# Peptides against a protein of PDB entry 7MKK, part 52

Target 1, 71 residues: chain A of PDB entry 7MKK
Amino acid sequence: SMKEKVKAKLVEIRKFVPFIRRVRIDFQDTLSKVQGHRLDALVNLLDREDVSMSSLNKIEVIIDKLRTRFN

## One batch from the design tools (peptide; made by RFdiffusion4, then SolubleMPNN)

Design b2_p20_8_s1 (from b2_p20_8, 9 letters changed)
Fold by OpenDDE base, seed 5:
Structure b2_p20_8_s1 (fold): chain B 71 residues (1-71), chain A 20 residues (1-20)
Amino acid sequence: as target 1 above (71 residues)
Amino acid sequence: KEQEELDEITELIDEALSEE
């Protein structure tokens, strides 16, 4: 079902939460206040259970861009 | 350049957040 697909996608994306947290900490002095807050908000968003597939697809792109820049 | 890239990422995060 679509619901199960969303859950599976969320589980996969959540695997990168430690990475996002690491970026936030390692580059804390380099990140602007807004940039840091957005990374925090991204982690907080991934703690939710009701994230849409559309949002999860966007978050996947975000993580790919972060990985390209930071690891 | 890196900061500009982070701004682009920030914008994408804003888009994702706006849908929830």
Scores: peptide ipSAE 0.583, ipTM 0.888, DockQ to the pose 0.883
Fold by OpenDDE base, seed 4:
Parts: structure tokens; sequence; C-alpha cells
Structure b2_p20_8_s1 (fold): chain B 71 residues (1-71), chain A 20 residues (1-20)
């Protein structure tokens, strides 16, 4: 079901939350206030249980870009 | 260069947040 797919995607995406937090901390001195706030908001979004599949797919792209730049 | 890449990421985050 779509519900099961969303849950599975959320579990996979959440595996990268520690990485996002690490980026936020390690580059805190170089990030603008807005950039830092957006990373915080991204982590907060992934703490929710009602995130749509559309949003999760976008977040996957974001994580890929972060990994390319910071990993 | 680094800031430019982060700006693009920031924009994508805004898009994801706007859907919720």
Amino acid sequence: as target 1 above (71 residues)
Amino acid sequence: KEQEELDEITELIDEALSEE
C-alpha cells in the first residue's frame, strides 16, 4: 500500500539524519543563518510521521546533494 | 562556490517544507 511505501521511505531517509546534523555542526561557522536554519528545519521535518511521499522524494534529492558536497 | 551550492540546497529544502 501507499502507506507502507511511505513508511519504508521514511525509515530509509531517516538513516541520514545523523549526517545532516553533522553537516550542520561541522560547517556552522561557514553557514549563513538562513542556511543553518534550513538544515535544522529539514531535520525537524524528518521527525514527523505525516510526511508525504512527494516531500520524501525531494528530501532524497537534497540528501544526495549534501552527500556530494560534504561527503 | 560552497555558498552557491548551499543556496541551491536551501531552495530545495524550502520546496520540500512548503508541501507540508
Scores: peptide ipSAE 0.579, ipTM 0.887, DockQ to the pose 0.862
Fold by OpenDDE base, seed 3:
Structure b2_p20_8_s1 (fold): chain B 71 residues (1-71), chain A 20 residues (1-20)
Amino acid sequence: as target 1 above (71 residues)
Amino acid sequence: KEQEELDEITELIDEALSEE
């Protein structure tokens, strides 16, 4: 079902939460306040159980861009 | 360069957050 697909996607995306947290901390001195806040909000979003597939697909792109720059 | 890339990422985060 679509619900099961969303849950599976969320589990996979959550594997990158530690990475996002590390980016937030390791580059804190170079991040603007808004940039830091958005990274925090991204982590908080991934703690939720009701994230849509559309949002998860966008978050996947975000993580790919972060990995390209910071990993 | 780094800040420009982060601004783009920030915009994408805003889009994801706006859907929830």
Scores: peptide ipSAE 0.582, ipTM 0.888, DockQ to the pose 0.866
Fold by OpenDDE base, seed 1:
Formats: sequence, C-alpha cells, structure tokens
Structure b2_p20_8_s1 (fold): chain B 71 residues (1-71), chain A 20 residues (1-20)
Amino acid sequence: as target 1 above (71 residues)
Amino acid sequence: KEQEELDEITELIDEALSEE
C-alpha cells in the first residue's frame, strides 16, 4: 500500500540523519545561519511520522546533493 | 561554488518543509 511505501521510505531516509547532523556540525563555520537552521529543520522534519511521499522524494534529492558535496 | 550549492540545497529544504 501507499502507506507502507511511505513508511518504508521514511525508514530508509532516516538512515541519513546522522550524516545530516554531521554535515551541520563539521561545516558549522562555513554554513550561514540560515543554511544551518535549514539543516536542523530537515533533521526535525525527519523525526516526524507523517511526512508525505512527495516530501520524502524531495528529501532524497537533498540528501543526494549533500552526499555529493560533503562526501 | 560551494555557497551556491548550499543555497540550492537550502531552497530545496524550504520546498520540502513547505509541504508539511
């Protein structure tokens, strides 16, 4: 079901939360306040259980871009 | 450059956050 797919996607995306947190900390001096706050907000968003598939797909792109740039 | 890429990422994050 779509609900199961969303849940599975969320579980997979959450595997990258430690990575996002690490980027936030390791590049704190390079990041603007806004950029840092957005990364924090992204982590907070992934703590929720009601994230839509649309949002999760966008977050996947975000993580891919972060991985490309920061590892 | 790096800041431009980060700005793009920031914009994408804003877009994702706006849907919730």
Scores: peptide ipSAE 0.581, ipTM 0.888, DockQ to the pose 0.882

Design b2_p20_8_s2 (from b2_p20_8, 10 letters changed)
Fold by OpenDDE base, seed 3:
Parts: C-alpha cells; sequence; structure tokens
Structure b2_p20_8_s2 (fold): chain B 71 residues (1-71), chain A 20 residues (1-20)
C-alpha cells in the first residue's frame, strides 16, 4: 500500500538525520540564522509520522545536495 | 561557496515544509 511505501521511505530518510544535525553543528558559526533554523525544521519534520510521499521525495533531493556540499 | 549553495537548499526545505 501507499502507506507502507511512505513508512519505508521515511525509515530510509531518517538514517540521515544524524548527518543533518552534524552539518548544523559543524557550520553553526558560519550559517545564517535562517539557514540554521531551516535545518532544525527539517530534522523536526522527519520526527513526524505523517509526512507525505511528496515531501519525502523533496527531502531526498535536499539530503543529496547536503551530502554533495557538506562533506 | 557552500554557504551560498545552502541558500538554495533552504528554499527547497521551505517547499517541503509548506506541504505539511
Amino acid sequence: as target 1 above (71 residues)
Amino acid sequence: SDMKELDEITELIDEALSEE
């Protein structure tokens, strides 16, 4: 079912939450307030159980971009 | 720069957040 697919994708994306948190901390001194806030909000969003497939697909792209730029 | 590229990422985050 679509619900099962969403849950499976959420589990996979959540594996990158520690990475997002590390980016937030490692670059804390150089990030703008809005940039830091958005990273925090992204982590908070991934803590929810009712995230849509559409949002998860966008978050996957976001994580890929973060991994490329913040190695 | 990495920080400038984060502005683009920030925009994408806003889009994802707006759908919830």
Scores: peptide ipSAE 0.501, ipTM 0.869, DockQ to the pose 0.808; fails the geometry check
Fold by OpenDDE base, seed 4:
Structure b2_p20_8_s2 (fold): chain B 71 residues (1-71), chain A 20 residues (1-20)
Amino acid sequence: as target 1 above (71 residues)
Amino acid sequence: SDMKELDEITELIDEALSEE
């Protein structure tokens, strides 16, 4: 079911939460307030259970871009 | 620069957040 697919996707995406937090902290002194807030909001979003598949797919792209740019 | 690229990523985050 779509519900099961969403749960599975969320589990996989959540594996990168520590990475997102590291980016947020490692660049804290250089990030703008908006940039920092958006990274925090992204982490908070991934703590929810009701994230849509559409959002999760976008978040996967975001994480890939973060990994490419910030290791 | 890393910061410039992060602006683009920030925009994508805004899009993802707006869907919720």
Scores: peptide ipSAE 0.498, ipTM 0.868, DockQ to the pose 0.825
Fold by OpenDDE base, seed 1:
Structure b2_p20_8_s2 (fold): chain B 71 residues (1-71), chain A 20 residues (1-20)
Amino acid sequence: as target 1 above (71 residues)
Amino acid sequence: SDMKELDEITELIDEALSEE
């Protein structure tokens, strides 16, 4: 079901939360306030249980871009 | 630069957040 697919996607994406947190901390001195806030918001979003598949697909792209640029 | 690229990422984050 779509519900199960969303749940599975969320589980996979959450594996990268520690990475996002690390980027936020490692670059804290160089990030703008808005950039830092957005990374925090991204982590907070992934703590939710009601994230849509559309959002999760976008977040997957975001994580790929972060991984490319920040390890 | 990393900061410029983060601006693009920030925009994508805003798009994802706006859907919720």
Scores: peptide ipSAE 0.502, ipTM 0.869, DockQ to the pose 0.820
Fold by OpenDDE base, seed 5:
Structure b2_p20_8_s2 (fold): chain B 71 residues (1-71), chain A 20 residues (1-20)
Amino acid sequence: as target 1 above (71 residues)
Amino acid sequence: SDMKELDEITELIDEALSEE
């Protein structure tokens, strides 16, 4: 079902939360206030259980870009 | 730079957040 697909996608995306947190901390002194806030908001979003598949697909792209730039 | 590129990522984050 679509619900199960969303759940599975969320579980996979959440595996990268520690990475996002690490980026936030490692670059804390160089990130702008807005950039830092957005990374925090991204983590907070992934703590929710009601994230849509559309949003999760976008977040996957975001994580890919973060991984490319911040290892 | 990585920081400038993060601005673009920030925009994508805003887009994702706006859907929720």
Scores: peptide ipSAE 0.487, ipTM 0.866, DockQ to the pose 0.829

Design b2_p20_8_s3 (from b2_p20_8, 10 letters changed)
Fold by OpenDDE base, seed 3:
Structure b2_p20_8_s3 (fold): chain B 71 residues (1-71), chain A 20 residues (1-20)
Amino acid sequence: as target 1 above (71 residues)
Amino acid sequence: SEQQELDEITELIDEALSEE
């Protein structure tokens, strides 16, 4: 079902939460206040159970960009 | 610049957050 597909994707995306937290801390001096806040909000969003597939697809792109720049 | 790239990422985050 679509619901199960969303749940499976959420599980995969959540594997990168520790990485996002690491970026937030390791680059705290480089990040603006807004940028830091947005990374915090992204982590908080991924703690929810009702994240849409559309949002998860966008978050996947975000993680790819973060990995390219900070990994 | 790195700062500009972070701004682009911030914009994408805003888009994802706005859908919830």
Scores: peptide ipSAE 0.625, ipTM 0.908, DockQ to the pose 0.877
Fold by OpenDDE base, seed 4:
Structure b2_p20_8_s3 (fold): chain B 71 residues (1-71), chain A 20 residues (1-20)
Amino acid sequence: as target 1 above (71 residues)
Amino acid sequence: SEQQELDEITELIDEALSEE
């Protein structure tokens, strides 16, 4: 079911939360206020259980871009 | 540039957040 697929995707995406937190901290001095705030909001979003598949797919792309730039 | 890429990422985050 879509519900199970969303749950599985969320579990996989959450594995990158520590990475996102590290980016936020390690680059805090170079990030703009809005950029830092958005990263915080992204982490907070991933703490929720009611995230759509559409959002999770977008977040996966975001993580890939972060990984490309920040390792 | 790094700043441009971060701005693009920020925009994508905004899009993801706007759906929730």
Scores: peptide ipSAE 0.625, ipTM 0.908, DockQ to the pose 0.882
Fold by OpenDDE base, seed 5:
Structure b2_p20_8_s3 (fold): chain B 71 residues (1-71), chain A 20 residues (1-20)
Amino acid sequence: as target 1 above (71 residues)
Amino acid sequence: SEQQELDEITELIDEALSEE
């Protein structure tokens, strides 16, 4: 079902939460306050269970961009 | 620039957050 697909994708995306937190900490001195806050908000969003597939697809793109920049 | 790239990421985050 679509619900199961969303759940599975959320589980996969959550694997990158430690990475996002690491980026936030390692580069906190170079990030603007807004940028840091948005990374925090992204982590908070991924703590939720009611994230849509559309949002998860967008978050995947965000993570890919972060990985490209910060490895 | 790096700052510009981070701004673009920030915009994408805002877009994702706006859907929730």
Scores: peptide ipSAE 0.622, ipTM 0.907, DockQ to the pose 0.863
Fold by OpenDDE base, seed 1:
Structure b2_p20_8_s3 (fold): chain B 71 residues (1-71), chain A 20 residues (1-20)
Amino acid sequence: as target 1 above (71 residues)
Amino acid sequence: SEQQELDEITELIDEALSEE
């Protein structure tokens, strides 16, 4: 079901939360306030249980871009 | 540039956040 797909996607995406937190900390001096706040907001969003599949798909792209830039 | 890439990522985050 779509519900189960969303739950599975959320579980997979959450595996990258520690990575996002690390990017936020390691690059704090180079990130603007807005950029830092957005990374924090992204982590906070992933703490929710009601994130849509559309949002999760976008977040997957975001994580891919972060992984490319911040090895 | 690196800063431009971060701005792009920030924009994508805003898009994701705006849906919730």
Scores: peptide ipSAE 0.625, ipTM 0.908, DockQ to the pose 0.885

Design b2_p20_8_s4 (from b2_p20_8, 10 letters changed)
Fold by OpenDDE base, seed 5:
Structure b2_p20_8_s4 (fold): chain B 71 residues (1-71), chain A 20 residues (1-20)
Amino acid sequence: as target 1 above (71 residues)
Amino acid sequence: SKEAELEEISKLIDEALSEE
């Protein structure tokens, strides 16, 4: 079902939360306040259980960009 | 620069967050 697909997608994306946190910390002194807040908010968003597939697909793109640029 | 890239990524994050 679509619900199960959303859950599976969320589980996969959540695997990158530690990476996002590392980026946030590693670049803490470089990030603007708003940039830091957005990364924090991204992590918080992934802690939710009611994220849509549309949002998860967008978040996946964001994570891919982070991985490409920040390893 | 990585700072500029972070700004672009930050904007994308904002878009994603605005849908929730």
Scores: peptide ipSAE 0.236, ipTM 0.762, DockQ to the pose 0.855; fails the geometry check
Fold by OpenDDE base, seed 1:
Structure b2_p20_8_s4 (fold): chain B 71 residues (1-71), chain A 20 residues (1-20)
Amino acid sequence: as target 1 above (71 residues)
Amino acid sequence: SKEAELEEISKLIDEALSEE
């Protein structure tokens, strides 16, 4: 079901939360307050249980870009 | 630069957040 697909994708994406947190901390001095807030909000979003598949697909792209640029 | 790259990523984050 769509519900189960969303749940499965969320589980996989959440594996990268520690990585996102590290990017936030490691680059804190170079990030603007707004940029830092956006990364924090991204982590907070992934803690929710009502994230749509559309949002999860976008987040997956974001994580891929972060991984490419920030290891 | 990393700063410029983060700005572009931040825009994508805003788009994702706006749907919630």
Scores: peptide ipSAE 0.240, ipTM 0.766, DockQ to the pose 0.839
Fold by OpenDDE base, seed 4:
Structure b2_p20_8_s4 (fold): chain B 71 residues (1-71), chain A 20 residues (1-20)
Amino acid sequence: as target 1 above (71 residues)
Amino acid sequence: SKEAELEEISKLIDEALSEE
């Protein structure tokens, strides 16, 4: 079901939360307040249970870009 | 620069957050 697919996708994406947190900390001194806040908000978003598949797909793209640029 | 790259990523984050 779509619900099961969303849950599975969320589990996979959540594996990258520690990485996102690390980017936030490692570049804290160079990030603007807005940029830092957005990374924090991204982590917080992934703590939610009511995220849509559309949102998760967008987040996956974001994580891919982070991984490419920040190891 | 990494700063410029983060700005582009931040825009994408903002877009994703606006849908929640």
Scores: peptide ipSAE 0.237, ipTM 0.764, DockQ to the pose 0.836; fails the geometry check
Fold by OpenDDE base, seed 3:
Structure b2_p20_8_s4 (fold): chain B 71 residues (1-71), chain A 20 residues (1-20)
Amino acid sequence: as target 1 above (71 residues)
Amino acid sequence: SKEAELEEISKLIDEALSEE
C-alpha cells in the first residue's frame, strides 16, 4: 500500500538524520542563523510520522544537496 | 495542516540550500 511505501521511505530518509545533525554543527560558523534553524527544522520534521511521499521526495533532494555541498 | 507545514519547511530549506 501507499502507506507502507511512505513508511519505508521515511525509514530510509531517517538514516541521514545523523548526517544532517553533523552538517549543522560542523558548518555552524559558516551557516546563517536562518539556515541553521532550517536544518534543525528538517531534523525535527523527520521525527514525524505524518509525512507524505511528496514531502519525503523533496527531503531526499535536500539531503542530496547537503551531501554535495557539505561533503 | 501538519502536512502543509512540512511542505512549507521543505521548500524553505531547499531555498536556503540553493542560496549557497
Scores: peptide ipSAE 0.172, ipTM 0.683, DockQ to the pose 0.084; fails the geometry check

## One batch from the design tools (peptide; made by RFdiffusion4, then SolubleMPNN)

Design b2_p21_1_s1 (from b2_p21_1, 9 letters changed)
Fold by OpenDDE base, seed 3:
Structure b2_p21_1_s1 (fold): chain B 71 residues (1-71), chain A 21 residues (1-21)
Amino acid sequence: as target 1 above (71 residues)
Amino acid sequence: SREQKELEMLDELEKLLDSLP
């Protein structure tokens, strides 16, 4: 079901939370306040169980961008 | 809705990342 697909994708995306946290901290001095705040919000969002597939797909793109820029 | 706000936040984050020097 779509619900199960969402949950499965959420599990996979959550594997990158430690990475996102590392980016947030390691590059805190180079990130703008807004960028830092948005990264915090992203991590907080991934703590939720009711994240939509649309959001998860967007987050995947964001993670790819983070990986490209920050290793 | 909450989802719309989430997507908006994520869109903004993506744009911010795209604007990184």
Scores: peptide ipSAE 0.684, ipTM 0.920, DockQ to the pose 0.789
Fold by OpenDDE base, seed 4:
Structure b2_p21_1_s1 (fold): chain B 71 residues (1-71), chain A 21 residues (1-21)
Amino acid sequence: as target 1 above (71 residues)
Amino acid sequence: SREQKELEMLDELEKLLDSLP
């Protein structure tokens, strides 16, 4: 079901939460305040159970950008 | 809606990342 797909994708995306947190901390001096706040918001969003597939797909793109920029 | 606000936040974050030097 779609619900199961969403949950499965959420589980996979959550594997990157430690990475996002690390970026947030390691590059705190490089990131703007708003960038830092948005990263915090992203992590908080991934703590939720009710994240849509559309949001998860966008988050996946964001994570790819982060990985490209910050390893 | 909450989802719409989430998407807007994510859009903003994506744009911010694209603007990094």
Scores: peptide ipSAE 0.685, ipTM 0.920, DockQ to the pose 0.828; fails the geometry check
Fold by OpenDDE base, seed 2:
Structure b2_p21_1_s1 (fold): chain B 71 residues (1-71), chain A 21 residues (1-21)
Amino acid sequence: as target 1 above (71 residues)
Amino acid sequence: SREQKELEMLDELEKLLDSLP
């Protein structure tokens, strides 16, 4: 079901939360205030249980961009 | 809606990342 797919995707995406937090801290001096705030908001969003598949798909793209730029 | 606001925030974040050198 879609509900099961969302749960599975959320579990996989959450594995990158430590990475996102690490980027936020390690590159704090390089990131703008708004970029830092948005990363914090992203982490907070992933704490929710009711994140849509649309949001999760976009988050996956964002994580790929972060990995490309920050390893 | 909350979801729309989330998507807009994520879209903005993506654009901000695209603007990085």
Scores: peptide ipSAE 0.680, ipTM 0.919, DockQ to the pose 0.889
Fold by OpenDDE base, seed 1:
Structure b2_p21_1_s1 (fold): chain B 71 residues (1-71), chain A 21 residues (1-21)
Amino acid sequence: as target 1 above (71 residues)
Amino acid sequence: SREQKELEMLDELEKLLDSLP
C-alpha cells in the first residue's frame, strides 16, 4: 500500500540523518546561515511520522546533492 | 497547508544547495 511505501522510504531516508547532521556541523563556516537553518529544519522534519511521499522524494534529491558536494 | 509549507522549505533548500560554489 501507499502507506507502507511511505513508511519504508522514511526508514531509508532516516539512515542519512547522521550524515546531514555532520554536514551541518563540519561545514558550518562554509554554509550560509539560511542553508544551515534549512538543514536543521530538514532533520527536524525527518523526526516526524507523517511525512508525505512527495516530500520524501524531494528529500532524496536533496540528499544526493549533499552527497555530491560533501562526500 | 503544513505539507505545502514543507515542500516550499525543501524547494528553497534545494535551490540554496545549487548555489554552492
Scores: peptide ipSAE 0.684, ipTM 0.920, DockQ to the pose 0.846

Design b2_p21_1_s2 (from b2_p21_1, 7 letters changed)
Fold by OpenDDE base, seed 1:
Structure b2_p21_1_s2 (fold): chain B 71 residues (1-71), chain A 21 residues (1-21)
Amino acid sequence: as target 1 above (71 residues)
Amino acid sequence: SEEKEVEELLDELLELLDSLP
């Protein structure tokens, strides 16, 4: 079901939470306040269960972009 | 809606990534 697919995708995306946190911390002095806050918000968003597949796909793109920049 | 707010957050993040080191 779509619900199962969403939950499976969420599980996969959550594997990158430590990476996002690492980016946030390692570049804390370089990031603007808004950039840091938005990364924090992204991490918090991934704690939710009610994230759509559309949103999860966007988050995946964001993570890929972060990975390109930060390893 | 909450979904719209989430989408706006994500769109903003995409835009901000260009300014990251």
Scores: peptide ipSAE 0.530, ipTM 0.885, DockQ to the pose 0.740
Fold by OpenDDE base, seed 4:
Structure b2_p21_1_s2 (fold): chain B 71 residues (1-71), chain A 21 residues (1-21)
Amino acid sequence: as target 1 above (71 residues)
Amino acid sequence: SEEKEVEELLDELLELLDSLP
């Protein structure tokens, strides 16, 4: 079901929370305040259980972009 | 809506990341 797919996707996305936190801290001096605040908001969003599949797919794209630039 | 606000946040973040060198 879609609900099961969302739960599975959320579990996989949450594996990258430590990475996002590391990017936020390691590049704090390089990132603007706005960029830093948006990354904090992203981490907080992933604590929720009611994130849609559409949002999770966008978050995967965001993580891929972060990995390309900061990993 | 709450979902719309989340989508706007994510879209803005995507745009910011695309602007990075």
Scores: peptide ipSAE 0.523, ipTM 0.882, DockQ to the pose 0.866
Fold by OpenDDE base, seed 5:
Structure b2_p21_1_s2 (fold): chain B 71 residues (1-71), chain A 21 residues (1-21)
Amino acid sequence: as target 1 above (71 residues)
Amino acid sequence: SEEKEVEELLDELLELLDSLP
């Protein structure tokens, strides 16, 4: 079901939460205040269970961009 | 809606990341 797919994808995306947190900390002085705030919001969002597949797909793209720039 | 707000947050973050050097 779609619900099961969402749960599975959320589990996979959550594996990158430590990475996102690390980017936020290590590059705090490089990031703008708004960028830092948005990263914090992203981490907080991933603590929720009611995230749509659409949102998760966008989050994957965001993580890919972060990995490209900060990995 | 909450979903709309989340989507706007994510869209903004995408745009901000695209602007990084």
Scores: peptide ipSAE 0.529, ipTM 0.883, DockQ to the pose 0.889
Fold by OpenDDE base, seed 3:
Structure b2_p21_1_s2 (fold): chain B 71 residues (1-71), chain A 21 residues (1-21)
Amino acid sequence: as target 1 above (71 residues)
Amino acid sequence: SEEKEVEELLDELLELLDSLP
């Protein structure tokens, strides 16, 4: 079901939470205040269970962009 | 709505990341 697919996607995306937190800390001096705040908000968002597939797909793109920029 | 707020956050993040050199 779609609900099962969302749950599976969320599990996979959550594996990158430590990476996002590390980017936030390691590049704290390089990131603007707004960029840092948005990364914090992203981490907090991933604690939720009611994130849509549309949102999860966008988050996956964001993570890919972060990986490209920050390894 | 809460979902709209989430989408706005994600769109802003995408724009911010695309603006990085």
Scores: peptide ipSAE 0.527, ipTM 0.882, DockQ to the pose 0.838

Design b2_p21_1_s3 (from b2_p21_1, 7 letters changed)
Fold by OpenDDE base, seed 3:
Structure b2_p21_1_s3 (fold): chain B 71 residues (1-71), chain A 21 residues (1-21)
Amino acid sequence: as target 1 above (71 residues)
Amino acid sequence: SEEEEVEKLLDELEELLDSLP
């Protein structure tokens, strides 16, 4: 079902939460206050259970961009 | 709505990341 697909995708995306937290800390001096705040908000968002597939797809793109820029 | 706020957050974050060197 769609709900099962969303749940599976959320589980996979949550595996990158430690990476996002590491980027936030390691590049704290390089990131603007706004950028840092948005990364914190992204981590907080991934604690939720009611994120839509549309949002999860966008988050995946964002994580890919982070991985490209921050290894 | 809450979903709209989430989408706004993600759009803003994507734009901010695109501005990184």
Scores: peptide ipSAE 0.408, ipTM 0.839, DockQ to the pose 0.868
Fold by OpenDDE base, seed 4:
Structure b2_p21_1_s3 (fold): chain B 71 residues (1-71), chain A 21 residues (1-21)
Amino acid sequence: as target 1 above (71 residues)
Amino acid sequence: SEEEEVEKLLDELEELLDSLP
């Protein structure tokens, strides 16, 4: 079911929460305030269980971009 | 709606990241 797919996708995406937190902290001095706030919001969003599949797919793209730009 | 606000947040974040060198 779609509900099961969403749950499975959320589990996979949450594996990157520590990475997102590390990016937020390690690059705090180089990120703008708005960029920092958006990353905080992203982490907080992933603590929720009512995230749509559409949002999870977009988050996956965002994480891939973070992985490319921040190491 | 809340879902629309989430989508806007994600779109804005993606655009901000695209603006980075």
Scores: peptide ipSAE 0.407, ipTM 0.839, DockQ to the pose 0.880
Fold by OpenDDE base, seed 1:
Structure b2_p21_1_s3 (fold): chain B 71 residues (1-71), chain A 21 residues (1-21)
Amino acid sequence: as target 1 above (71 residues)
Amino acid sequence: SEEEEVEKLLDELEELLDSLP
């Protein structure tokens, strides 16, 4: 079901939460307040259970961009 | 809607990635 797919995607994306937190901390001194806040917001968003598949797909793209930039 | 607010957040985050180190 779509609900199952959403949950599965969320599980996969949540695997990158430690990476996002690491980026946030490692570059804390170089990130602007807005950038840091947005990364925090992204992590908080991934704690939610009511995120749509559309949003999850966009989040995955964002994470891929972060990975490209920060390894 | 909440969905729209989430999408706005994500759009803003994407825009900020260009300025990341």
Scores: peptide ipSAE 0.405, ipTM 0.841, DockQ to the pose 0.790
Fold by OpenDDE base, seed 2:
Structure b2_p21_1_s3 (fold): chain B 71 residues (1-71), chain A 21 residues (1-21)
Amino acid sequence: as target 1 above (71 residues)
Amino acid sequence: SEEEEVEKLLDELEELLDSLP
């Protein structure tokens, strides 16, 4: 079901929460306040259970961009 | 809607990342 697919996707994306937190901390002096705040918001968003598949797919793209630039 | 707000947040974040040096 779509619900189960969303849950599975969320589990996979949550594996990158430690990475996002690490980027936030390691590059704190390089990031603007706005950029840092948005990363914090992203982490908080991933604590939610009601994120759509559309949003999860977009988050995956964002994480890939973070990995390209910071890892 | 809340979903629209989430999408806006993500769009803004993506744009900010694209602006990184």
Scores: peptide ipSAE 0.407, ipTM 0.839, DockQ to the pose 0.882

